# Ledger of designs, part 5: peptides against a protein of PDB entry 3OAK

Target 1, 145 residues: chain A of PDB entry 3OAK
Amino acid sequence: DDLEQYLDEKILRLKDEMNIAAQLDIDTLNKRIETGDTSLIAMQKVKLLPKVVSVLSKANLADTILDNNLLQSVRIWLEPLPDGSLPSFEIQKSLFAALNDLPVKTEHLKESGLGRVVIFYTKSKRVEAQLARLAEKLIAEWTRP

## One batch from the design tools (peptide; made by RFdiffusion4, then SolubleMPNN; aimed at target 1 I119; its pose is not in this set)

Design b1_p28_4_s3
Fold by OpenDDE base, seed 3:
Structure b1_p28_4_s3 (fold): chain B 145 residues (1-145), chain A 28 residues (1-28)
Amino acid sequence: as target 1 above (145 residues)
Amino acid sequence: SELEEQKKEAEELLKEAEEEWEKWLAEQ
């Protein structure tokens, strides 16, 4: 129906915006590495984060989020950056919190690649302890028979 | 360098994570 279509389009637009933001940040950081210009700061994801959180927090959007593989963009946002560093703590915290409230199923993990990245967060020394524990919690929940 | 090590570490951990993820998937 009209509402369903509207919601799909909303999520797909956000997905596109997230992907663009991620790429712009990658470009910025790559340029920073190449030029040594420490004034180059990747902030596109941070700027878009409130919108992402707003969408991910809406229970009525859960099905639309999962059906349109928005988790792929979430995965992209969580991936290590060009220099091997991680996205900001706030991004990590917000996204993991959102993931904790979503009815994520195996299919969603497969099509998004999110499972791999969350496992990464259980291993990385650069992850805050609280988020590492949350990542472990998510993996435990997702791997339940 | 520190950056080199940081990048290498991330790549290595991603590889490990991928292997564990694939193993988990295979067990489903």
Scores: peptide ipSAE 0.646, ipTM 0.939, DockQ to the pose 0.923
OpenDDE base, seeds 1, 2, 4, 5: peptide ipSAE 0.641, 0.644, 0.643, 0.641; ipTM 0.938, 0.938, 0.938, 0.938

Design b1_p28_4_s4
Fold by OpenDDE base, seed 5:
Order: structure tokens, then C-alpha cells, then sequence
Structure b1_p28_4_s4 (fold): chain B 145 residues (1-145), chain A 28 residues (1-28)
């Protein structure tokens, strides 16, 4: 119906915005590495984060989020950056909190690639203990028969 | 360099994570 169409478009727009933000940050960091210009700061994801959190927190959008594979963009935001660093702690914390409240199924993990990345957060020593534990919890929940 | 070490570490962990994820999927 009209509402469903509206919600799909809303999520797809956000997905696009997230992907663009991620790429812009990657480009910024790569340029920083190449030029040594320390004034180049990757801020696009941080700027968009409040909007992302707002959308992910709405229960009525859960189906639309999952059906449109917004989790692929979440995965992209969680991946290591070109300089080997991780996304900001705030991004990590916010996204993992949001994931904890979504009815994620195995199929969503496969199509988004999120499963691999969340496992990464269980292994990397660069991840705060609290988030590593949450990542473990999520993997356990998502892989239950 | 420190940067290269970080990048290599991340790459290694990602590769290990991929293998683990694939094993999990096979067990389901």
C-alpha cells in the first residue's frame, strides 16, 4: 500500500546515504594517507549517525529495514577503515545496540555480510570488551537452531 | 610501519572471521 511504499523509499534513501557517507569517509582517509594532510577528517558517517539510529530504533520499520537489506550498509559502516582503524566507538556502540533490538535472521546475515563482520568484533583486540561481549551474544542468538 | 601492521592485522582477523562464519553456516 501507500504507507509500505513510502517506508521502502525512506529506507532505500537512507541506505544510499549511508553508502555514500561510508565511501566519502574512505576517500577522505585514503587522501589523508597519501598526502599526509592531517586536517582531513572523516566525518560523514558521524554526521549521519543520528538519523541512522533514529530509523533503526523504530519497531514499525524493522521489516522494511530487513527486507531492503539495510544491514548491508550497517556492515559497511562497521568494517575496518583504510588506515586499519575501526569506526568511532560511538558508531560501534550505537549500531550494536540497534542490532540487539532487531529481529535479525540468518538470511539477513548472509545477504548483508554482517555475520562475518560481527565475528570480527568478537576477535579484534581493538574492540572494547563490552562490545566484544555484545557481539558474542548476537552471534549466539542469530545462530540458534 | 605501524599503519601497515594495523591494516594487516585487520585483514587477518577478517579472513579468520570469514572462515569461522562459513563454518557456522555449514553447521546450521
Amino acid sequence: as target 1 above (145 residues)
Amino acid sequence: SELEKLKEEAKKILEESEKEWEEILKSL
Scores: peptide ipSAE 0.629, ipTM 0.936, DockQ to the pose 0.841
OpenDDE base, seeds 1, 2, 3, 4: peptide ipSAE 0.627, 0.629, 0.628, 0.628; ipTM 0.935, 0.935, 0.935, 0.935

Design b1_p28_7_s4
Fold by OpenDDE base, seed 2:
Structure b1_p28_7_s4 (fold): chain B 145 residues (1-145), chain A 28 residues (1-28)
Amino acid sequence: as target 1 above (145 residues)
Amino acid sequence: MSARRREEERRRELEERMERLEELLAQP
């Protein structure tokens, strides 16, 4: 199926782009810590965020997203940064919102590590209350009887 | 039932479900 192959390649390319963006931001922040250059700002994830949200929001891509473990890259984007800070409010909010519409199953949570990270967001005192509630909503949906 | 009690029950239920999910995620 040509369409299926095309969609797989599209998602895998995005997955790579997300991973690269995350690493570039990590590199930037590490360099900032090492050099003390406060002008260094991690912006790669923020720049790519609209594309990520657009893809995650397309119902016709849901199976491809889940089958190719794009959620692993989503998890990476949600992990704490080298300076101990969390991703920006916008990244958290946008990703939590986008995840709400995906038919995520336990197997996807396990293979991506996303389940543990979202649970972290429900428990962490560092997380904004609004975002903690969004994380709770995801947990509620994923554990719905 | 008061709003406070409803929220408390909601939180208890959610925490139980979270715990079950954590247990499932811990299994290979």
Scores: peptide ipSAE 0.383, ipTM 0.840, DockQ to the pose 0.605
OpenDDE base, seeds 1, 3, 4, 5: peptide ipSAE 0.376, 0.382, 0.377, 0.381; ipTM 0.835, 0.841, 0.835, 0.837

## One batch from the design tools (peptide; aimed at target 1 R75 L109 F120 W142)

Design b1_p29_1 (made by RFdiffusion4)
Pose (drawn by RFdiffusion4):
Structure b1_p29_1 (pose): chain A 145 residues (1-145), chain P 29 residues (1-29)
Amino acid sequence: as target 1 above (145 residues)
Amino acid sequence: SEELLELQELSEEELEELLKEQREEEEEE
């Protein structure tokens, strides 16, 4: 029905917006490298983050989020950038807190590649200790026999 | 679950390379 299509469209639009924002930040960081222009900063993901957090925090949107592979975009938002730097602390914390509340299943991890990037957050030296503990906790919630 | 347990045995550099390759593959598609 219309309502279900409306919700799918809402999540699919957010997925595309998130991807555009991640790609624009990556272009900015590549541009920052090719040209050593130190004023260049990547802020598109930070700008869109409140909209992403608002959608991820709604329990009545969990099915729509999971069914439409929005977690693929979340994984892109967590991936290290071309120079090895991580996204801002606010993005990391907000995304991990939202993942703690979502009923993520193996099929979602498989389709999104999210599990790979969370493992990276348990190894990275640039990740704050509290976020590493959150990442380890999530890996544990997902590697249950 | 098994894939994640295997990845826990990898270094940070190896994980970063794996994520980079995955991103390049997706861009090619």

Design b1_p29_1_s2 (made by RFdiffusion4, then SolubleMPNN; from b1_p29_1, 11 letters changed)
Fold by OpenDDE base, seed 1:
Structure b1_p29_1_s2 (fold): chain B 145 residues (1-145), chain A 29 residues (1-29)
Amino acid sequence: as target 1 above (145 residues)
Amino acid sequence: AEEMLELLKLSEEELLELLREERERRLAE
């Protein structure tokens, strides 16, 4: 219906914004390397994070979020950068917290690739202990028989 | 999931490489 269409479009717009933010940050980091300008700071994802968290936390949007594969953009935000570095601690913390409350199913993990990224966080020594524990919790839930 | 169980056998570095490859593949599409 009209409401469902509106919500779909809203989520798809956010998905696009997230993808753009991720790419812009990568572009900034690459430019920083190329120019040596250490004042260049990637801030696009951080600026958009409150909006992302707000959407992910709304129970009435869960189905829309999952059906439109917004988790693919979450995966993009969480995956290591080209140089192997990780997104900011705040991004990690916020997204893992949000994921903990979403009714994520196997099919969503497969189409988004989110499971692979979260497993990485359980293995990485660069991840804060508190976030590693959250990642482990998610993996335990998603690998249940 | 079966795939996730297999991925749990990989090291941090192996997973990192896997994710890099997937990202590169996505950008190439």
Scores: peptide ipSAE 0.682, ipTM 0.944, DockQ to the pose 0.925
OpenDDE base, seeds 2, 3, 4, 5: peptide ipSAE 0.679, 0.680, 0.681, 0.681; ipTM 0.943, 0.944, 0.944, 0.944

Design b1_p29_1_s4 (made by RFdiffusion4, then SolubleMPNN; from b1_p29_1, 9 letters changed)
Fold by OpenDDE base, seed 5:
Structure b1_p29_1_s4 (fold): chain B 145 residues (1-145), chain A 29 residues (1-29)
Amino acid sequence: as target 1 above (145 residues)
Amino acid sequence: PEEMLELLKLSEEELEELLKKEREKEKEL
């Protein structure tokens, strides 16, 4: 199926881009820690965020997103950074909003590890209350019998 | 999800450490 192949390729490309962006930001922050150069700013994820949100918000891509484990990259984007800080508020807010509309199943949580990071957000003292509540909502939905 | 229920028993620190370990493993694979 041409359409299916096209969508798969689209999602896989985005997944790669997300992973690269995350790694570049990690590298930047590690270098900042190593050198003490406070002018080094991690901006790669923020730059790519609009594209990520655009894709995640499309209902017709939901199956493709889930089947290709794009949620693994979402998990990576949400993980704590080398300096112990969390990704930007905008990244958190956007991703949690997008996750809320996806038909995430248990198998997707397992293969992506997304459940682990979202639970972290329900417990972290570094997370804004409004986002912690969104995380709790997701966990409640994902743990329903 | 059984794993999710077990994860809910962990503290913030334990979860963060778990995430860190998983990231390290993922980079090695």
Scores: peptide ipSAE 0.675, ipTM 0.938, DockQ to the pose 0.848
OpenDDE base, seeds 1, 2, 3, 4: peptide ipSAE 0.672, 0.670, 0.669, 0.669; ipTM 0.938, 0.938, 0.937, 0.937

Design b1_p29_3 (made by RFdiffusion4)
Pose (drawn by RFdiffusion4):
Structure b1_p29_3 (pose): chain A 145 residues (1-145), chain P 29 residues (1-29)
Amino acid sequence: as target 1 above (145 residues)
Amino acid sequence: EDIEAAELLKEEPFITQEELEELAEEAAE
């Protein structure tokens, strides 16, 4: 029905917006490298983050989020950038907190690649200790026999 | 190491459940 299509469209629109924001930040960081212009900063993901957090935090949107592979975009947002730098602390924390609340299943991890990027957050030296503990906790919630 | 991880994630971002359990054991070491 119309309501279900409306919710799918809402999540699909957010997925595309998140992808565009991540790609624009990557372009900015590549541009920052090719040209050593130190004033260049990547802020598109940070600008969109409240919208992403608002959607991820609604329990009645969990099915729509999971069914439409929005977690693929979340994984993109958590990936290290071309120079090896991580996204801002606010992005990491907000995304991990939202994942703690979502009923993520193996099939979602498989389609999104989210599990691979969360393992990276348990090894990275640049990740704050509290977020590493959250990442380890999530890996544990997902590697249950 | 983070740049190599970024390349790996770009090239092969998806893993199975068994691969995830294996990586989780390696990360615990």

Design b1_p29_3_s1 (made by RFdiffusion4, then SolubleMPNN; from b1_p29_3, 10 letters changed)
Fold by OpenDDE base, seed 4:
Structure b1_p29_3_s1 (fold): chain B 145 residues (1-145), chain A 29 residues (1-29)
Amino acid sequence: as target 1 above (145 residues)
Amino acid sequence: EDIEFAKELRENPFITFEELKKLAEEAKK
């Protein structure tokens, strides 16, 4: 099916772009640590965020998103950075909002590693209360009997 | 503790469903 193929390719391209953005930000922050150059700012994920949000918010892409393990890239974006900091509040807020509307199943959590990361957000004191509550809601939904 | 968990996460981001349930239970305490 042409549409199915198109959508798969769209999601796979986005995964690649997200992974590249994450790695570029990691490289920037590592260089910042190594050189002490505080002018080095990691902003590749922030630049790509609108596109990510646009894709994740589309109900007609839910199956394609889950089937192609885009949640792995979401997990990568949510992971703590080399300096121990978290991704920007806007990234957190946008991704958690999107996750709340996706029909995530156990298999998706296992193949993406997303579950452990969201647990982290339920217990980290560095996370905003509103997002911690949303993380708790997600975990409750995902671990239901 | 928070930093230690973050390090563990980076080293091994994948967990089983049972492990997820266990961590969720522990996080509620």
Scores: peptide ipSAE 0.407, ipTM 0.896, DockQ to the pose 0.741
OpenDDE base, seeds 1, 2, 3, 5: peptide ipSAE 0.399, 0.400, 0.387, 0.375; ipTM 0.893, 0.893, 0.889, 0.886

Design b1_p29_3_s4 (made by RFdiffusion4, then SolubleMPNN; from b1_p29_3, 12 letters changed)
Fold by OpenDDE base, seed 2:
Structure b1_p29_3_s4 (fold): chain B 145 residues (1-145), chain A 29 residues (1-29)
Amino acid sequence: as target 1 above (145 residues)
Amino acid sequence: EDIEFAKELRENPYISYEELVELAKEAKK
């Protein structure tokens, strides 16, 4: 099916773009630490966020998103950075909102590694209360008997 | 310590469903 193949390729390209953006931001932050150049700002994920949100919000792409493990890239974007800092509030808010509307199953959690990261957001004192509550809601749903 | 947990999850993000359930239980304590 041509349409299905097109959609798969679209999601896989986005997945790759997300992974690249995450790595570039990490590289920027590491360089900032190593050189002391405080003018270095990690902006790649923020720049790509609108595209990510656009794709994640499409109900007709849910199966394609889940089948191609785009949630792995979502997990990567939610991970604390090597220095322990968190992604921007906007990234957190947008991604958690999207996750709340996706029919995430145990198999998707397993292949993406998303569960452990979301647990972090339920426990961290650095996370906004509203997002911590949403993280808790997701965990409750995902671990329901 | 969430900083320690943060480091751990980056190193090993993949856990079983059973482990996730256990973590969820611990988080509620």
Scores: peptide ipSAE 0.579, ipTM 0.928, DockQ to the pose 0.722
OpenDDE base, seeds 1, 3, 4, 5: peptide ipSAE 0.545, 0.530, 0.530, 0.552; ipTM 0.915, 0.908, 0.909, 0.917

Design b1_p29_4_s2 (made by RFdiffusion4, then SolubleMPNN; its pose is not in this set)
Fold by OpenDDE base, seed 3:
Structure b1_p29_4_s2 (fold): chain B 145 residues (1-145), chain A 29 residues (1-29)
Amino acid sequence: as target 1 above (145 residues)
Amino acid sequence: SEHEEYLKEMEELLKKSEEELLEELEKER
């Protein structure tokens, strides 16, 4: 219906914005590596984070979020960066918290590739302990028989 | 089932080291 269409469009717009932000940050970091210009700072994801958190926290958007594979964009935001670093602590914390409240199922994990990225966070020694525990909790929930 | 197949995939990933997982993530880009 009209409401469902409106919500789909809202989530798809956010998905596009997230993908653009991620690519712009990657472009910035690649240029930083190529030129050695340490004044280049990737800030696009950080700027968009409040909007992402706001949307992910709304229970009435859960189905729309999952149906439109917004988790693919969440996966992209969590991936290691070109310089080998990880996204900011705040991005990790906010996204793991939001994921914990979503009714994520196997089909969503397969179509987004989110599972393998979160497993990486359970293994990495560079991840803060509190966030590693959140990642472990998600994996435990997603791998229940 | 779909879920059973995914569980098997996750089990294999959980056997990998941080380095192996990072390499795979980098190759997928």
Scores: peptide ipSAE 0.622, ipTM 0.944, DockQ to the pose 0.890
OpenDDE base, seeds 1, 2, 4, 5: peptide ipSAE 0.029, 0.027, 0.027, 0.539; ipTM 0.509, 0.522, 0.518, 0.912

Design b1_p29_4_s3 (made by RFdiffusion4, then SolubleMPNN; its pose is not in this set)
Fold by OpenDDE base, seed 4:
Structure b1_p29_4_s3 (fold): chain B 145 residues (1-145), chain A 29 residues (1-29)
Amino acid sequence: as target 1 above (145 residues)
Amino acid sequence: MEHEEFLEEMRELLEKSEEELLEELEKER
């Protein structure tokens, strides 16, 4: 129906925006590595984060989010950057919080590959303890018999 | 089967080090 179509389009647009933001940040960091220009700062994801959080926090969008594989873009945002660094703490915190409130199922994890990335966060010594614990919580929930 | 296969994948990943997981994530890009 009209509402479902509207919501699908909304999420797909956001997904596209997220992917673009991620790529722009990657491009920026790659250029930084190539040129040595330390003034180059990747800020596109951070700029878009409030919008992402707003959408992910809406319970009425959960099905649309999951059905359109927005979690793939969430995965992309959580992945380590070309310089080996992790996304900003705020990005990590916001996304993990959002994931904790989503009814994520195995099929969503498979189609997004999110599980692999979250496991990384359970093991990484570069991740804040609170987020590592949250990652562990998610994995425990997702891997229940 | 889907969930079971997923569980196995997660178990395998949990046996890997941070460094191994990082390398795998980088290779998947």
Scores: peptide ipSAE 0.651, ipTM 0.943, DockQ to the pose 0.926
OpenDDE base, seeds 1, 2, 3, 5: peptide ipSAE 0.650, 0.646, 0.642, 0.647; ipTM 0.944, 0.943, 0.943, 0.942; seed 1 fails the geometry check

Design b1_p29_5_s1 (made by RFdiffusion4, then SolubleMPNN; its pose is not in this set)
Fold by OpenDDE base, seed 2:
Structure b1_p29_5_s1 (fold): chain B 145 residues (1-145), chain A 29 residues (1-29)
Amino acid sequence: as target 1 above (145 residues)
Amino acid sequence: SAREEEYKRILEKLEEERKEAEKEWEELT
């Protein structure tokens, strides 16, 4: 119906915006590595984060989010950056919190690659302890019978 | 350069951690 189509388009637009933001940050950091210009700061994801969190937190969008594989873009946002750094603390915290309220199933984790990335956050020594614990909580919830 | 070597070390560690994560994910699914 019209509402379903509207919601699909909304999520797909956000998915594109997220992917663009991620790529722009990657480009910024690659340029920083190449030129040594430490004034180059990757901020595109951080700027878009409030919108992402707003969408992820809406219960009426849960099915649309999962059906359109928005979690793939969430996964992309959680990927390590070219310089080996991780996304900002705020991005990690906000996304883990948002994921905790979504009815994520194994099929969604597989099609997005989110499962392996979140497990990574339980393994990495560069992740803040509190965020590692959140990642562990998510994995535990997703893998319970 | 020193920076390049540092990044290389970090990326190598990331690869190891990613491999461990992938292995665990495969075991869970």
Scores: peptide ipSAE 0.460, ipTM 0.877, DockQ to the pose 0.562
OpenDDE base, seeds 1, 3, 4, 5: peptide ipSAE 0.455, 0.459, 0.038, 0.032; ipTM 0.876, 0.875, 0.556, 0.532

Design b1_p29_5_s3 (made by RFdiffusion4, then SolubleMPNN; its pose is not in this set)
Fold by OpenDDE base, seed 2:
Structure b1_p29_5_s3 (fold): chain B 145 residues (1-145), chain A 29 residues (1-29)
Amino acid sequence: as target 1 above (145 residues)
Amino acid sequence: SEKKKKQEEIEKKLEEERKEAEKEWEELM
């Protein structure tokens, strides 16, 4: 119906915006490495984060989010950056919190690659303890029989 | 340089952590 189509388009647009933001930040950091210009700051994901969190938190969008594999873009945002650094603390915290409220199933984890990345956050010694615990909680909930 | 070596060490550790995560994921799925 019209509402379903509208919601699909909304999520797909956000998915594109997220992917673009991630790539722009990668490009910024690569340029920073190449030129040594430390004034170059990757902020595209941070700027878009409030919109992402707003969408992920809406219960009426859950099915649309999962069906359109928005979690793939969430996974991309959680990926380590070219210099080996991790996304900002705020991005990690906000995304883990949002994921906790979504009815994520095994099929969504597989098609997005999100499960693999979240497990990484339970293993990384550079991840803040608070966030590692959130990641562990997610994994536990996703893998319980 | 020391800075380069430090960065390489970070990347090495990152790769190890990724491998561990991948192994665990494969075991779970």
Scores: peptide ipSAE 0.458, ipTM 0.863, DockQ to the pose 0.483
OpenDDE base, seeds 1, 3, 4, 5: peptide ipSAE 0.451, 0.451, 0.450, 0.446; ipTM 0.859, 0.860, 0.859, 0.858

Design b1_p29_6_s1 (made by RFdiffusion4, then SolubleMPNN; its pose is not in this set)
Fold by OpenDDE base, seed 4:
Parts: sequence; structure tokens; C-alpha cells
Structure b1_p29_6_s1 (fold): chain B 145 residues (1-145), chain A 29 residues (1-29)
Amino acid sequence: as target 1 above (145 residues)
Amino acid sequence: SGLSEEELKEMEEYAEELLAKEEEAEKLA
């Protein structure tokens, strides 16, 4: 199916872009730590966020998103940064909102490792209460028999 | 189907590792 192939390639490209953005931000922050140059700001994920949100919010892409394990890249984006900080609040809020609307199944959690990170968000002292509650909701849904 | 108790435990253990790193970072700040 030409359409399916097209959509797969689209999602896989986004997945690559997300992974690259995450790594570039990590590199930036590591350099900031090493040099003390506080002018170094990690912005790659933030720049790509609108595109990510756009894709994640489209119902017609849900199957493609899940089948191609885009959630692995979502997990990567939610991971703590080298300095121990969390990704920006906007990234957190947007991704958790998107996750809430996706038909995520247990198998997708296993493929992506997203569950372990979401559990972290239920416990972290640096996570806003509203997002912690959303994380708890997701965990509850994924752990249902 | 939901996650098994063991799977959930493994996820929680990883989360605890992240929490430990968070605490360490806070101490260094």
C-alpha cells in the first residue's frame, strides 16, 4: 500500500528528527556544563515540538505512530537532561496531552520503554502537579488487566 | 492486557534510578 508506506516513512523521518534533536540538546547542555558558558541553550526539541505535536494529534496517524514506535522518541524527549533537569514544561505538557489522546497499548509501552519514564514523572519533585496527575492516569490505564 | 507485577516493578526501579540522579543533581546545584 503506497499510502501506508508513505505514512511509515513520514513517521520514521520524524522519529529520526526527534532523536537528533534530543542528542543535540544533550550535547549543548554537556558543553554548557563543561565550559560554564551559560549562553548555551538547548533549543532543538523546542524548535521541533510543533511538528511533533501536529503529528501526534492526528487520528489518522495513530496506527502509524504506534506501529513505528514513535513513542520511543517521545520517551527520549521526556528523559531527564544531563544536568538533571527536565525538558521544558511545554514539551512535557504537550507530550503528555498527546499521549492521553493516543490509543496506547501495553505492547507499545514495552517497545518504547515509556512506562518507566512516566512512572518517574509521577514521583519527581520537579514535575508540576497537573502533569504528575496526568502521568498517574496514564499508568493506571496501562496497568489495567 | 495490563502490565505484570514484575514488569511494573522493573519500570519502577528505573524510575528510582532517575530519581536518584535528580537528587544528586540537586545536591550539586
Scores: peptide ipSAE 0.618, ipTM 0.922, DockQ to the pose 0.892
OpenDDE base, seeds 1, 2, 3, 5: peptide ipSAE 0.617, 0.617, 0.616, 0.615; ipTM 0.923, 0.922, 0.922, 0.921

Design b1_p29_6_s3 (made by RFdiffusion4, then SolubleMPNN; its pose is not in this set)
Fold by OpenDDE base, seed 4:
Structure b1_p29_6_s3 (fold): chain B 145 residues (1-145), chain A 29 residues (1-29)
Amino acid sequence: as target 1 above (145 residues)
Amino acid sequence: SGLSEEELKEWEEEAEKLLKKEEEMEKLK
């Protein structure tokens, strides 16, 4: 129906925006590595984060979020950056919090590849303990028989 | 239905790739 279509389009637009933001940050950091220009700061994801959080936190959008594989973009945002660094703590914290409240199912994890990335967060030595614990919780929930 | 053991193993293997990359980058610092 009209509402469903509207919501789908909304989520898909956000998905595109997230992907663009991620790529821009990657480009920035790659250029930083290449040129040594330390003034180059990747902040596109951070700028978009409030909008992402707003959408992910809305219960009425959960189905639309999951059906349109927005989690693929979440995965992209959580992946390590070209210099090996992780996204900002705030991004991690916000996204993991959002994931914790979403009715994520195994099929969504398969579609998005998010499962492997979250497992990474359970094992990475550079992840804050609180987030590692949350990642572990999520994996445990998602992998239950 | 839950995730199969094989599927989980695949995820873990992919996660390990990321971990190895992380370690490599750490060595370059």
Scores: peptide ipSAE 0.541, ipTM 0.900, DockQ to the pose 0.776
OpenDDE base, seeds 1, 2, 3, 5: peptide ipSAE 0.536, 0.540, 0.541, 0.537; ipTM 0.899, 0.900, 0.899, 0.899

Design b1_p29_8_s2 (made by RFdiffusion4, then SolubleMPNN; its pose is not in this set)
Fold by OpenDDE base, seed 5:
Structure b1_p29_8_s2 (fold): chain B 145 residues (1-145), chain A 29 residues (1-29)
Amino acid sequence: as target 1 above (145 residues)
Amino acid sequence: ELEEEIKRIREEAEEEEKRLEEKAKELLS
């Protein structure tokens, strides 16, 4: 179907954009570590975040999002950075909020690795308490009978 | 079925959390 194909392409493009943004930020931070230039700021994910949140919030895109494993890119965005830091507070908060309304199933958690990463956020001492609670809420929802 | 899968995910996540926390400490040390 034309519509289905269009939606798949849309999500896959976003997935690529997200992966690129993540890598660019990683590169920036690696360079920051190597050079000691503290003026280097990783901003690519933050710049793309509104678009990501917008897509994740679209109910009509839920199946397409899940079928194309966009959650893998969400997982990538949540992973710790080269300097050991976590993604920005805004990224964490926005993604956790957006994930709440997606009908995520076990298969999606496994194929994306998102489950493991979100559980990390429930346990890590480096995560803000309010975000840890949001992560815990997600885990609770995903483990519902 | 689901419970067992979730259990596996949690176990893997706990190990991953330990790894990531340790890595973070090393990177920040």
Scores: peptide ipSAE 0.035, ipTM 0.571, DockQ to the pose 0.642
OpenDDE base, seeds 1, 2, 3, 4: peptide ipSAE 0.029, 0.031, 0.031, 0.035; ipTM 0.584, 0.570, 0.572, 0.584; seed 4 fails the geometry check

Design b1_p29_8_s3 (made by RFdiffusion4, then SolubleMPNN; its pose is not in this set)
Fold by OpenDDE base, seed 5:
Structure b1_p29_8_s3 (fold): chain B 145 residues (1-145), chain A 29 residues (1-29)
Amino acid sequence: as target 1 above (145 residues)
Amino acid sequence: SLEELYKEMFEEAEKELKKLEEEAKKLLE
């Protein structure tokens, strides 16, 4: 119906914005590596984070979020960057918190690749303990019988 | 060099991620 289509379009627009932000940050960091210019800072994801969190927190958008595979863009935001670093503490914390409130199923984890990335955060020695615990909580919830 | 350092860091991160992806597949299948 009209409302469903409207919501789909909104989520797809956000998905596109997230992907663009991720790519712009990657481009910035690649240029930083190539030129050695340490003044180049990746800020696009951080700028968009409040909007992402706002959308993920809306219960009435849960079905639309999951059906349109927005979690794929969440996965992209959590992946390691070209300089070997992980996304900022705030990005990790905010996304893990938001994911706790979504009725994520195994099929969504598979189509997005989010499951394997979150497991990475449970085992990586580069991840802060607080965030590793949040990741563990998600895995426990998603693998519950 | 700085470029070499970042390259090494990124490659290590990718290797770790790939290993854990295989573990994740087993866990989530």
Scores: peptide ipSAE 0.029, ipTM 0.527, DockQ to the pose 0.066
OpenDDE base, seeds 1, 2, 3, 4: peptide ipSAE 0.026, 0.028, 0.025, 0.030; ipTM 0.532, 0.567, 0.547, 0.547; seed 4 fails the geometry check

